Peptides against a protein of PDB entry 5A53. Designs and how they scored, part 219

Target 1, 230 residues: chain A of PDB entry 5A53
Amino acid sequence: LVENVKQALFIPGQSCNKNLHDIMVDLSALKKPDMKRFNRKNDIHPFEDMSPLEFFSEKNDCSLMVLMTSSKKRKNNMTFIRTFGYKIYDMIELMVADNFKLLSDFKKLTFTVGLKPMFTFQGAAFDTHPVYKQIKSLFLDFFRGESTDLQDVAGLQHVISMTIQGDFQDGEPLPNVLFRVYKLKSYKSDQGGKRLPRIELVEIGPRLDFKIGRIHTPSPDMVTEAHKKP

## One batch from the design tools (peptide; made by RFdiffusion4, then SolubleMPNN)

Design b2_p28_3_s3
Fold by OpenDDE base, seed 5:
Structure b2_p28_3_s3 (fold): chain B 230 residues (1-230), chain A 28 residues (1-28)
Amino acid sequence: as target 1 above (230 residues)
Amino acid sequence: DDIEEAKKKREKKKEEKEKEEKKKLEEE
């Protein structure tokens, strides 16, 4: 089954600022060609009314959405939304910390658009904790594109690394998720007459530290429907 | 052959989609 590549829609909220706009541009560049961006600000409050997002999902044929908002309580907030059948499946607020870096802060490296990134996840909670499992699932859905069995190693250009920032106990605030993007560079190292291909990871950006905010989990009924492969 | 044809088909679909999006942005 060739799963159709999930399309992403980036939506500036009313409180979208320059920093969020720049982050949106850089993050959406990794989703090309499978992304749309709105230029106009939209008054959307997804945790109060989800109907506008469902409408945008259907109208744009986008099963992934990112709402860009900022407030004193939720600075640089990226609300990631997934839809199933144009209905809200899940939502998560990921607030970008002020230490972010843009693509312009890194050495400009040419990359081929539309190559699938490899993902790496650091932290046991990505497999055990419900919130981090949702984050893992979300980012895999967002950037993997079509499920091709052969991730042709020859086509591997990018690595997306996601790290949980430290350990936590039950009832403690959830640690940030460190988002990093690397380009694979193959060097022919002339070490001692055997040209061993050396692979180096070069950070290319953006660099984002995500603070976890509000979450909407899917209803049991939607989980059942989303797992019904025809 | 199949990889080049798949690449060419992706480029063509990308160009068509970019043209349609550009046309929609010019009509709004």
Scores: peptide ipSAE 0.000, ipTM 0.369, DockQ to the pose 0.055
Fold by OpenDDE base, seed 1:
Structure b2_p28_3_s3 (fold): chain B 230 residues (1-230), chain A 28 residues (1-28)
Amino acid sequence: as target 1 above (230 residues)
Amino acid sequence: DDIEEAKKKREKKKEEKEKEEKKKLEEE
């Protein structure tokens, strides 16, 4: 089964600012070649009317969408949308904190387009809590790329680390998710005449701290239908 | 040898897909 690589559409909302545009460019660079970006701002309010997003999903053959909006209440908001059969499956608002760093803030390391990242998840809630399960599922879907049987270590270039920022109890505000991107750099260490392969993780960006916003969960029927696709 | 050939084959397929996608975007 060739799992079709999910295509992503990045949509600047009407309130999209320069910072969000720069974040969009950097995050979408990790999804190349399997991404499209709109150049025009679109007035879309996904939690009020989902129909424009379903239309864009179908028209662009994209099962992943990211809407870039910013308001006083929801600053630097990235709404991540998944569709199934061009209908909205789920949505989550992830607001980028002001401490973000762009690819330009790091040492320019060239990366090969369309290599699959390895994921690391830090925090038990990624496997237990519904919201963090959705985030984990979303990011795995977003960056999984083409199923290559040979994840040869030679093909591993990137590590995406997602960390829940601290512990939380039931009824407390959900901690931020720390998004970090690393490149694997192989060094030949010459220690005592033996060339030992040393692998280092070098942060390449972007660095994003995601505050969790509004969530739309799939209907039970859509969950059942999505799980039936082999 | 096989790893370099697999890399080259992946690079070519990506260039072809990027060309096809660019062509589709230029036809709209």
Scores: peptide ipSAE 0.007, ipTM 0.370, DockQ to the pose 0.046
Fold by OpenDDE base, seed 3:
Structure b2_p28_3_s3 (fold): chain B 230 residues (1-230), chain A 28 residues (1-28)
Amino acid sequence: as target 1 above (230 residues)
Amino acid sequence: DDIEEAKKKREKKKEEKEKEEKKKLEEE
């Protein structure tokens, strides 16, 4: 069964700045062709009123949204939203640290638009801790593309790596998530007269360190409904 | 529109691969 590719909508909030705009452009380039961007700023406060996001989800036929905002308390904030039946399923604030790198900071490599990335997750908490499980689910859902039963290795061009920055105990602040993007580069190496295929990972950007902010979790009823639809 | 052209190019590559895999299964 080919699952329909989820469409993403990128929304600049009223407090969106140049850095957030540049990050939005680069991150959204990885979601092409299944991405829309608004050019105008929109006054949206998703943790106060979710109704404008539900309206945009329905109007644009997008089950994924990213709101770009910045404040003194929540600098370079990317709010990731998922909808189910155009209703809010979950939300998470991911604040980009100031050490970010754009695609322009890396060697320009041509890539084919619309290839499915491979994911790697580093940290046991991605499978055990509720917040990191939500982050893992969100990013897999965001970039999963068409489910082709053929994981055709010949179609693999990108690797997205997500790493939890260090260990943590109960009651401690949640460590940042390190987001990295690599291109697979195949070389033929002559070792001892045999052409061995060599694969190298080349970082292509963007490079983002995400600080975790506020979270909205789905209701048990919405979880049950979302798992019943294939 | 770059989005519509990228979708059409992806569909065409998928159809070409499905045709090549069918040919390989008929030659075995």
Scores: peptide ipSAE 0.000, ipTM 0.279, DockQ to the pose 0.039
Fold by OpenDDE base, seed 4:
Structure b2_p28_3_s3 (fold): chain B 230 residues (1-230), chain A 28 residues (1-28)
Amino acid sequence: as target 1 above (230 residues)
Amino acid sequence: DDIEEAKKKREKKKEEKEKEEKKKLEEE
């Protein structure tokens, strides 16, 4: 089954700043060609009124959206939204920490646009804790690309790594999620007359540390409907 | 209309990309 690749829409909010714009450009480059960006700022408050996002989902045929906003309380905030049937399925605020790095901060490596990334998840909570399960599901949906049955290792160009920053107990603030992107670089190593293919992981960016903010979870009915569609 | 135009624009971008990839593979 060729799963229809989920399309992403990047939306600058009214409070979008230069840093968020640059982050938006770099993160959206990983989603090409399955990405749209708005150039104009939009006054959207998704936790107050979801209707504008549902309208944009339908009008743009995008089941993934990212709203870029910044305030004193929610600095460098990326609200990730998923829709089902153009209705809001879930939302999560992920605030980018000030230690972020852009693609320009790394060695420019050519990568083929639209190859499927490999994902790695570090932290048991990605499989057990509801919030981290939502984050895992979201990022897999966002970047999974075309489901080609051939995980041809030969076609693997990049790895997305997501790490929970430290341990936490019940009732503690949720640790940040460390987002890292690596390119697989094959070297012909001439060690001792046997050309062993050496594969190295080279960080290519962006580098983002996500602080978890507000969450909207789907209704039980929407969960059931979303799992029934192949 | 807008959804169909959005689909057609995606398809055209996919075809342009496949042509650019094929051209790069022919230049290597």
Scores: peptide ipSAE 0.005, ipTM 0.341, DockQ to the pose 0.104

Design b2_p28_4_s1 (from b2_p28_4, 15 letters changed)
Fold by OpenDDE base, seed 5:
Structure b2_p28_4_s1 (fold): chain B 230 residues (1-230), chain A 28 residues (1-28)
Amino acid sequence: as target 1 above (230 residues)
Amino acid sequence: SEFQSGRVPKPPLSQEELEKEESKFLAK
């Protein structure tokens, strides 16, 4: 059987704090029903030893993982991991800035669980710069859900916006990625007897500004193997 | 018992698949 929908595993690290836990809960809610969470902290250092993550990928049948850690150097760090054949394909550290907002900070709106979000990417670097290309690929892969050729736009309820915060030159620190989640609200405005359908975007959260940390990229051999057409 | 996922894992998105996913959002 071909994997239809990639499953995500959220892992609290040993240094996971309350803020990271809350962020984990809110972000993982967007991945329902295709999400698992560990209730216990796990002592995992993915840039030192990747073996525990490969083990968890296989044992939980999850090709997507998010490790929640925090330190003075890497505060509110979400390490996003992808596997292929339960082997590490790529990793990226995305540190949540202190200005984050939780779902509880927004108006509670009912939403249908399991609907595929629409993505918008703002910034040319998402198509040209290797790190931002990886981020774009990661989030599209993370939230792609069921492979339907026809995205029923009539069923489109959520928009995820990802924006590169400003311009940068080669050798400069990479700007943050602004992560925003909106719900499409359809309302009929009675203006002068013509009911024009209006669509408004309502932010629903979470609101996350991601600072880019360490990355792990696949070897050329692993890229070739992963993209090998059967 | 070795947990054998009887599922073939999907690879990470290729550039072609990425462009296809983006086109689904642009075409409407």
Scores: peptide ipSAE 0.197, ipTM 0.737, DockQ to the pose 0.045
Fold by OpenDDE base, seed 4:
Structure b2_p28_4_s1 (fold): chain B 230 residues (1-230), chain A 28 residues (1-28)
Amino acid sequence: as target 1 above (230 residues)
Amino acid sequence: SEFQSGRVPKPPLSQEELEKEESKFLAK
């Protein structure tokens, strides 16, 4: 059997704080039902030793992991990890800026669990720059849910928007990625006796600005192995 | 190799799969 939906494991690191915990809860809610969360802190340093993450990947049958850590150097750090065959494929640190908003900061709207989001990416670098290409790939892989050939338009309830914050040149620090979540709200506008369906985007949260940190990329051999057709 | 779950893991999204997912959004 081929893995249909990638499962995500959210892991509080030893330095996980209340803010990161709240962010973890809210972001992981978007991945339900295909998500697990650890309640206990785990002392994991993925850029020093990846073995604990590979162990957790295998034991929990999760090909996606998010490690929540915070330090002075890497505040509100979400390390996103992907595995293939329970081996580390890639990793990226995304640090949440202090201006984050939780789901509780927005108007509570009804949300159906398990519906596939639509994605929008704003910024040419998502298609050209290796780091932003990885981010694009990661988030699509993370939230794509079931592989359906036909996206049921009728099932579209929310949009995840990712925007590169400004332009940059080679050698400059990489701009933040602005993560936004919107719900599609259908209104029956009665304008002049014609009921025109109006669709509005309403932000529902969480609102996260990601600062890019350290990255681990797969070896060419691992890429080849991962993309081998069975 | 049979994984412990008896499932073959999906690889990370290839560039081709990425483009295919994007095309599904543009075609709507």
Scores: peptide ipSAE 0.249, ipTM 0.764, DockQ to the pose 0.030
Fold by OpenDDE base, seed 1:
Structure b2_p28_4_s1 (fold): chain B 230 residues (1-230), chain A 28 residues (1-28)
Amino acid sequence: as target 1 above (230 residues)
Amino acid sequence: SEFQSGRVPKPPLSQEELEKEESKFLAK
């Protein structure tokens, strides 16, 4: 059987704090029902040894992983990992800035679990720059969900917006990626007797500004193996 | 207990698959 929907495993690292736990809970809620969370902290250093992550990928049948760690150098760090054949394909550190907002900071709205989000990407670098291309690929892959045909507008509930914070030149630090989640609300406008359907975007959270950290890219051989059509 | 679903893991999205996913969001 081919895996239809990629499963995500959220792993609290040894240095996982309350803020990261709360962020993990809120972000993982968007991946339900295709999400697992560990309740126990695990001492994992993916850029030093990837073997524990490969073990967890295989043991839990999860091709997506998020490791939650925090240090003075890498505060509120979410390491996003993808595997292929339970081997590490790529990794990226995304550090959540202190200005984050949780779901509890927004007006509570009812939502249906398991609906695929629509994505919007703002910034030319998402198509041209290798790091931002990886981020775009990662998030689209992470939240792809079930293979649906054209999303019926009626089934569209969430929009995830990812914005590169400003322009940058070669050799400059990579700007943050602004992660925003919106719910689509349909209003019937009673303006002038014509009920025009009005769609409004309402931010629902979480609100995360990601600072880009370390990256692991797949070897050319891994790319070739992963993209081999059977 | 090792949970092996016996499912073949899907690869990361190819560039073609990315473009296809993006095209679903473009209003026809």
Scores: peptide ipSAE 0.150, ipTM 0.711, DockQ to the pose 0.044
Fold by OpenDDE base, seed 3:
Structure b2_p28_4_s1 (fold): chain B 230 residues (1-230), chain A 28 residues (1-28)
Amino acid sequence: as target 1 above (230 residues)
Amino acid sequence: SEFQSGRVPKPPLSQEELEKEESKFLAK
């Protein structure tokens, strides 16, 4: 059974600016060929009314959506949405810090479209804290790609690293998540006449530091329905 | 209701599926 790859829809909100547009272009490039982008701005406020997003999910057959908005309170905000049966499953606001880097800020390397990334998560909270567990689940689901039995390591070209920026205690503001993308570079090292295969990681971008905003979690009924094996 | 789009809605990754995806990366 070829498991259908989840499709992503990138939506510029009414307040989408040039920086968010550029970030959208670069991040969506990692989801090719399984992504769509709207060229027009749409006035969507998902935490007030989710109906427009459910409509777009169904109309475009996309179970993943990213809404690009910016305000004084929520600057450079990427709202990540997942749907199940074209109904909202979960949402999370991830605001991009001003220190972001675009693909143009890095050395251009050859890249094969459609290869599945390897993920690395740094921080115990990715396995224990409900918000960071949701972030981990979201990004793994977002970039899962085709289910291949053998992730042929020969086909692994890039790594996505997600790091929680520092420790935190209960009641403290949640630390940012550092998003980094690396390309695997294979070369032969000559060490004392033995050529050993060596792998290096080269950052390729984009570089994004995410501040966590508002969250919508699924109802227990939606969780049960989504995990029902047909 | 037959979802006329031959795409069965995929659930979010279960914890077991997440662990299987992670294990594929650690076994090298």
Scores: peptide ipSAE 0.140, ipTM 0.699, DockQ to the pose 0.023; fails the geometry check

Design b2_p28_4_s2 (from b2_p28_4, 11 letters changed)
Fold by OpenDDE base, seed 1:
Structure b2_p28_4_s2 (fold): chain B 230 residues (1-230), chain A 28 residues (1-28)
Amino acid sequence: as target 1 above (230 residues)
Amino acid sequence: SPFKSGRVPRPPLSEEELEELESKFLAK
């Protein structure tokens, strides 16, 4: 069974601005070729009515969606949505902090489209806290890509790092998640005749600090239905 | 209902699939 690569749909909301558009372009570039973008703004409020997203999921055959909105309360908001059977499974708001960097802010490096990233997660809460578990699951699911033998032969090109910004206690605001993208560069060390290959990580962007917003979790019935092996 | 693409919709990652993916991502 060729595992179907999950397709992502990037949707500009009515309040999508230039910054969010640029972020959308850069983040979606990491999901190529398994990505679609709408060119038109759509008035969608997923926490009020999820039906338009279910419609778009089905119409575009996309089980991943990212809605780009911005307001005074939720500035630079990326709502990540997953569907199962074209029904909403989960949603999470991730607001991009103003300190973001675009791909253009970094040294241009050649990038092969379609290579699977390696992931690194820093912070114990990614394994223990429900919200951070959802974030970890979401990003791994989002960027899983094709498991092809060619990707193994092409080697690891890039690493996506996700870090929880500091420790927190119960009842405290959830720390931001720091999203970083690195390219692996192999350098031949000229030191002392043994050319040991050194691997260096070079940040390539985008650089995004995500503030966690609203979350929708699946019902127990949806979890059971989604995990039913056919 | 057969999905129009003939592709089986992948469920959200189970905990086991998450662990497997994490291991594959970290082992490279």
Scores: peptide ipSAE 0.260, ipTM 0.774, DockQ to the pose 0.024
Fold by OpenDDE base, seed 2:
Parts: sequence; structure tokens; C-alpha cells
Structure b2_p28_4_s2 (fold): chain B 230 residues (1-230), chain A 28 residues (1-28)
Amino acid sequence: as target 1 above (230 residues)
Amino acid sequence: SPFKSGRVPRPPLSEEELEELESKFLAK
């Protein structure tokens, strides 16, 4: 079974602003070539009516969607949606904090389009807490790319780091998730005639701090259906 | 019905697939 790469659709909502557009452009660049972007704003309220998203999923053959909206209550909101069989599987609101940095804020580095990023997750809650487990699953699923042995050989170019910002107890607000992107630079260190390969991580952007918003989880029936091997 | 793209919608990652991906994505 050739595991087809999941396609992502980036959708500007009616309230999409310049900052969200720029964030959308930069984040979607990491998903190239497996992404589409709408140029027109769409009035979509996914937590009120999911039908438009299911329609877009089917019409565009995209099982990943990102809706860009902004309000006073939910500023710089990226709603990440996954579909299975063109039906909504899960959704999560991730609001970008105002301290974000774009790719233009970093030194321009050449990168090969389509290389799989490596992921690092910092925080025990990524393995234990249901919300952070969903975030981990979402981002791994989102950036998985093609399962070709050739990509493993082409070398690791990018590292995406996701960090839970601090410890939290039960009943406390969920800490932000710090999203960072690094490029691996191999330097030949000329230390004493032995060329030891030194790997340096260079931040390339975007830099996003995600505040967690509303979540939609799949029904147990949909989980069972989705995991049913054909 | 053949999905128009011939692409079987990949389910969300199973725990097994997640672990496999983690093993591939996590630099040892």
C-alpha cells in the first residue's frame, strides 16, 4: 500500500488579517509540495457548522485543513482540522501569540522542498495528557510527508521542536506549545586534522507560541472506523 | 466507490504508527 501523502488546505477565514496571512504562508511553506492555499476569504465557523470543511476536504482532496481566523477573544487563531473519509475527525484551535517571528526575521537559508522534518517534543504531557497527545499526533501526521527510504538517505535537513511552556497541574490552564524550526548545518570542524562532523542547529522560523483553544475529539465509532484496516 | 484520487484516506496515526514515526523522527 503506497501511503499517499496527506494534502493540507490552508483557508483564510473572514476575519483573516495580514499577520495570519503571513503566518499561513510561512507555515505552509514547510508543507510544500503537499499543500493548497485559498486566496479568498471564506466565512467558516467550524465549531458551529463543520459541513463547509467536509465539503472543502472532499472537493480539494485534502485530509488536513488549517483555518485562519482572528477575533478579540481568539486572536491569531489557527484551527487545525483532520478528516477521515472527508468527515471531520478532530479539530484544535491554536492561537499564535503576538511574539511570533516570520521566516523573513531569520537569515535566509536554502532548503530542499519536500524533505521530512525531524520532530522533537519536550514535555512529558505530550505522551500522557490527551490534549498534548492530540497536538503531537496532529503535527506528526501533518508533516509526515512521503514514506520513501530515499528521504531517510537524503539526510535530515529540518528539525521541528515543540515544547510545552512550563509545568502545570490538574485544573490549571494548559501551557502554550512553543513551535520552533531549525535547519541542521553540517560543519567540517578542522580541529587538529581530523574532520569531525559538527552539526549545528540554526533557527530558520517561523517561531510560533501556540495558545490552546477549543478542541473537537473524534467519536469512539469514528476512531474504530478510521483504524479499521481495509 | 473509488475515491476520486485513488488515494485511500489515511486514518489518523495509530499508536503503532505514531511510535514508528517517533522512532524515525526522533534522532537517536
Scores: peptide ipSAE 0.306, ipTM 0.798, DockQ to the pose 0.024
Fold by OpenDDE base, seed 3:
Structure b2_p28_4_s2 (fold): chain B 230 residues (1-230), chain A 28 residues (1-28)
Amino acid sequence: as target 1 above (230 residues)
Amino acid sequence: SPFKSGRVPRPPLSEEELEELESKFLAK
């Protein structure tokens, strides 16, 4: 059974600026062909009213959404939303730090559209802390792509690395998550007359440091309903 | 609605599915 690939909808909010638009374009390129973008700004405030997002999820048949907004309190904010049955399952605000790099800041490399990324997670909190568990789950779910046995081995083109920026204790502010994208480059090294296959990682962008904002978690009833095998 | 793709909403990844995905990504 080919598992249905989750489709993503990228939505510019009313406060979306040029920087957020450029970030949206570059990040959404990693989700091609399973991605839609709105060209018009939409006045959506998901933590005040979720109904517009549920409407867009159903209308566009997208279970993943990313809302691009910016304010003094929440600069360069990417709100990641997941739906189940076109109802809001969870949400998380990830604010992009000013030190971001776009694809244009890196050497242009040819890549095949639609290949699955490999993921790496650095930081024990990705397995223990509820917020970082949600982030890990979100990004794996977001970029999983088509489940095909052949693409899993032959189709490895890029690596997405997510790192928690430093250690933290209970009650401290949550460290940023460092998002990095690398292309795998295979070459043969000649060492002492033996050609050994070697893999190099080349950063291709975008480079994003995410500050964690507001979170919406699913109700216990929604968790139960979502995990019901039909 | 014409865009009711018969796409059953894929549930969120279970912990088991996450571990299987991680194993497939790390075993290479």
Scores: peptide ipSAE 0.307, ipTM 0.797, DockQ to the pose 0.023; fails the geometry check
Fold by OpenDDE base, seed 5:
Structure b2_p28_4_s2 (fold): chain B 230 residues (1-230), chain A 28 residues (1-28)
Amino acid sequence: as target 1 above (230 residues)
Amino acid sequence: SPFKSGRVPRPPLSEEELEELESKFLAK
């Protein structure tokens, strides 16, 4: 079974502002070429009615969607949606904190489009806590790319780091997830006549601190149907 | 509708698939 690359659709909501638009542009650049963006605002309220998202999933052949909205309660909100068979599987609100950095805030580096990132996850809760497990699953699924061996041979170009900001106890507010993107810079340092290959990680952006908002989890029936091996 | 891309929708990640992907992303 050739695993098809999941396509992502970025949707500006009615409340999308300039900052969210810029964040959308920069984050979506990491998903090229497997990304579509709407140029017009759409009035979508996914936690009230999911049907418009299912419609867009089917019409655009996108199983990944990101809705960009902003309100006083949910500022700079990126709702990540996954579909299965064009039906909503799960949703999570990730609100970008005001300390965000855009690609323009970093040194412009050339990168090859379509190379898979390496992921690093920092925090035990990514393996144990259901919300952080969902976030881990979402981002791995989002950036999985093509299963081709050729891309694997092209080497590691960039790393996406996701860190849980601090410890928390049961019943406490969930800490933010720190999203960072690095490029691997290989340089030969001449130290004492031995050219040791040095690899440095250079942050390339965007830099996003995600506050966790509302979550929709799949029904047990949808989980069963989605995991049925054909 | 005939415009359903013949793409088999990739299911959401199972725990097993998650572990495989994690290993792939970390092993490189």
Scores: peptide ipSAE 0.260, ipTM 0.777, DockQ to the pose 0.031

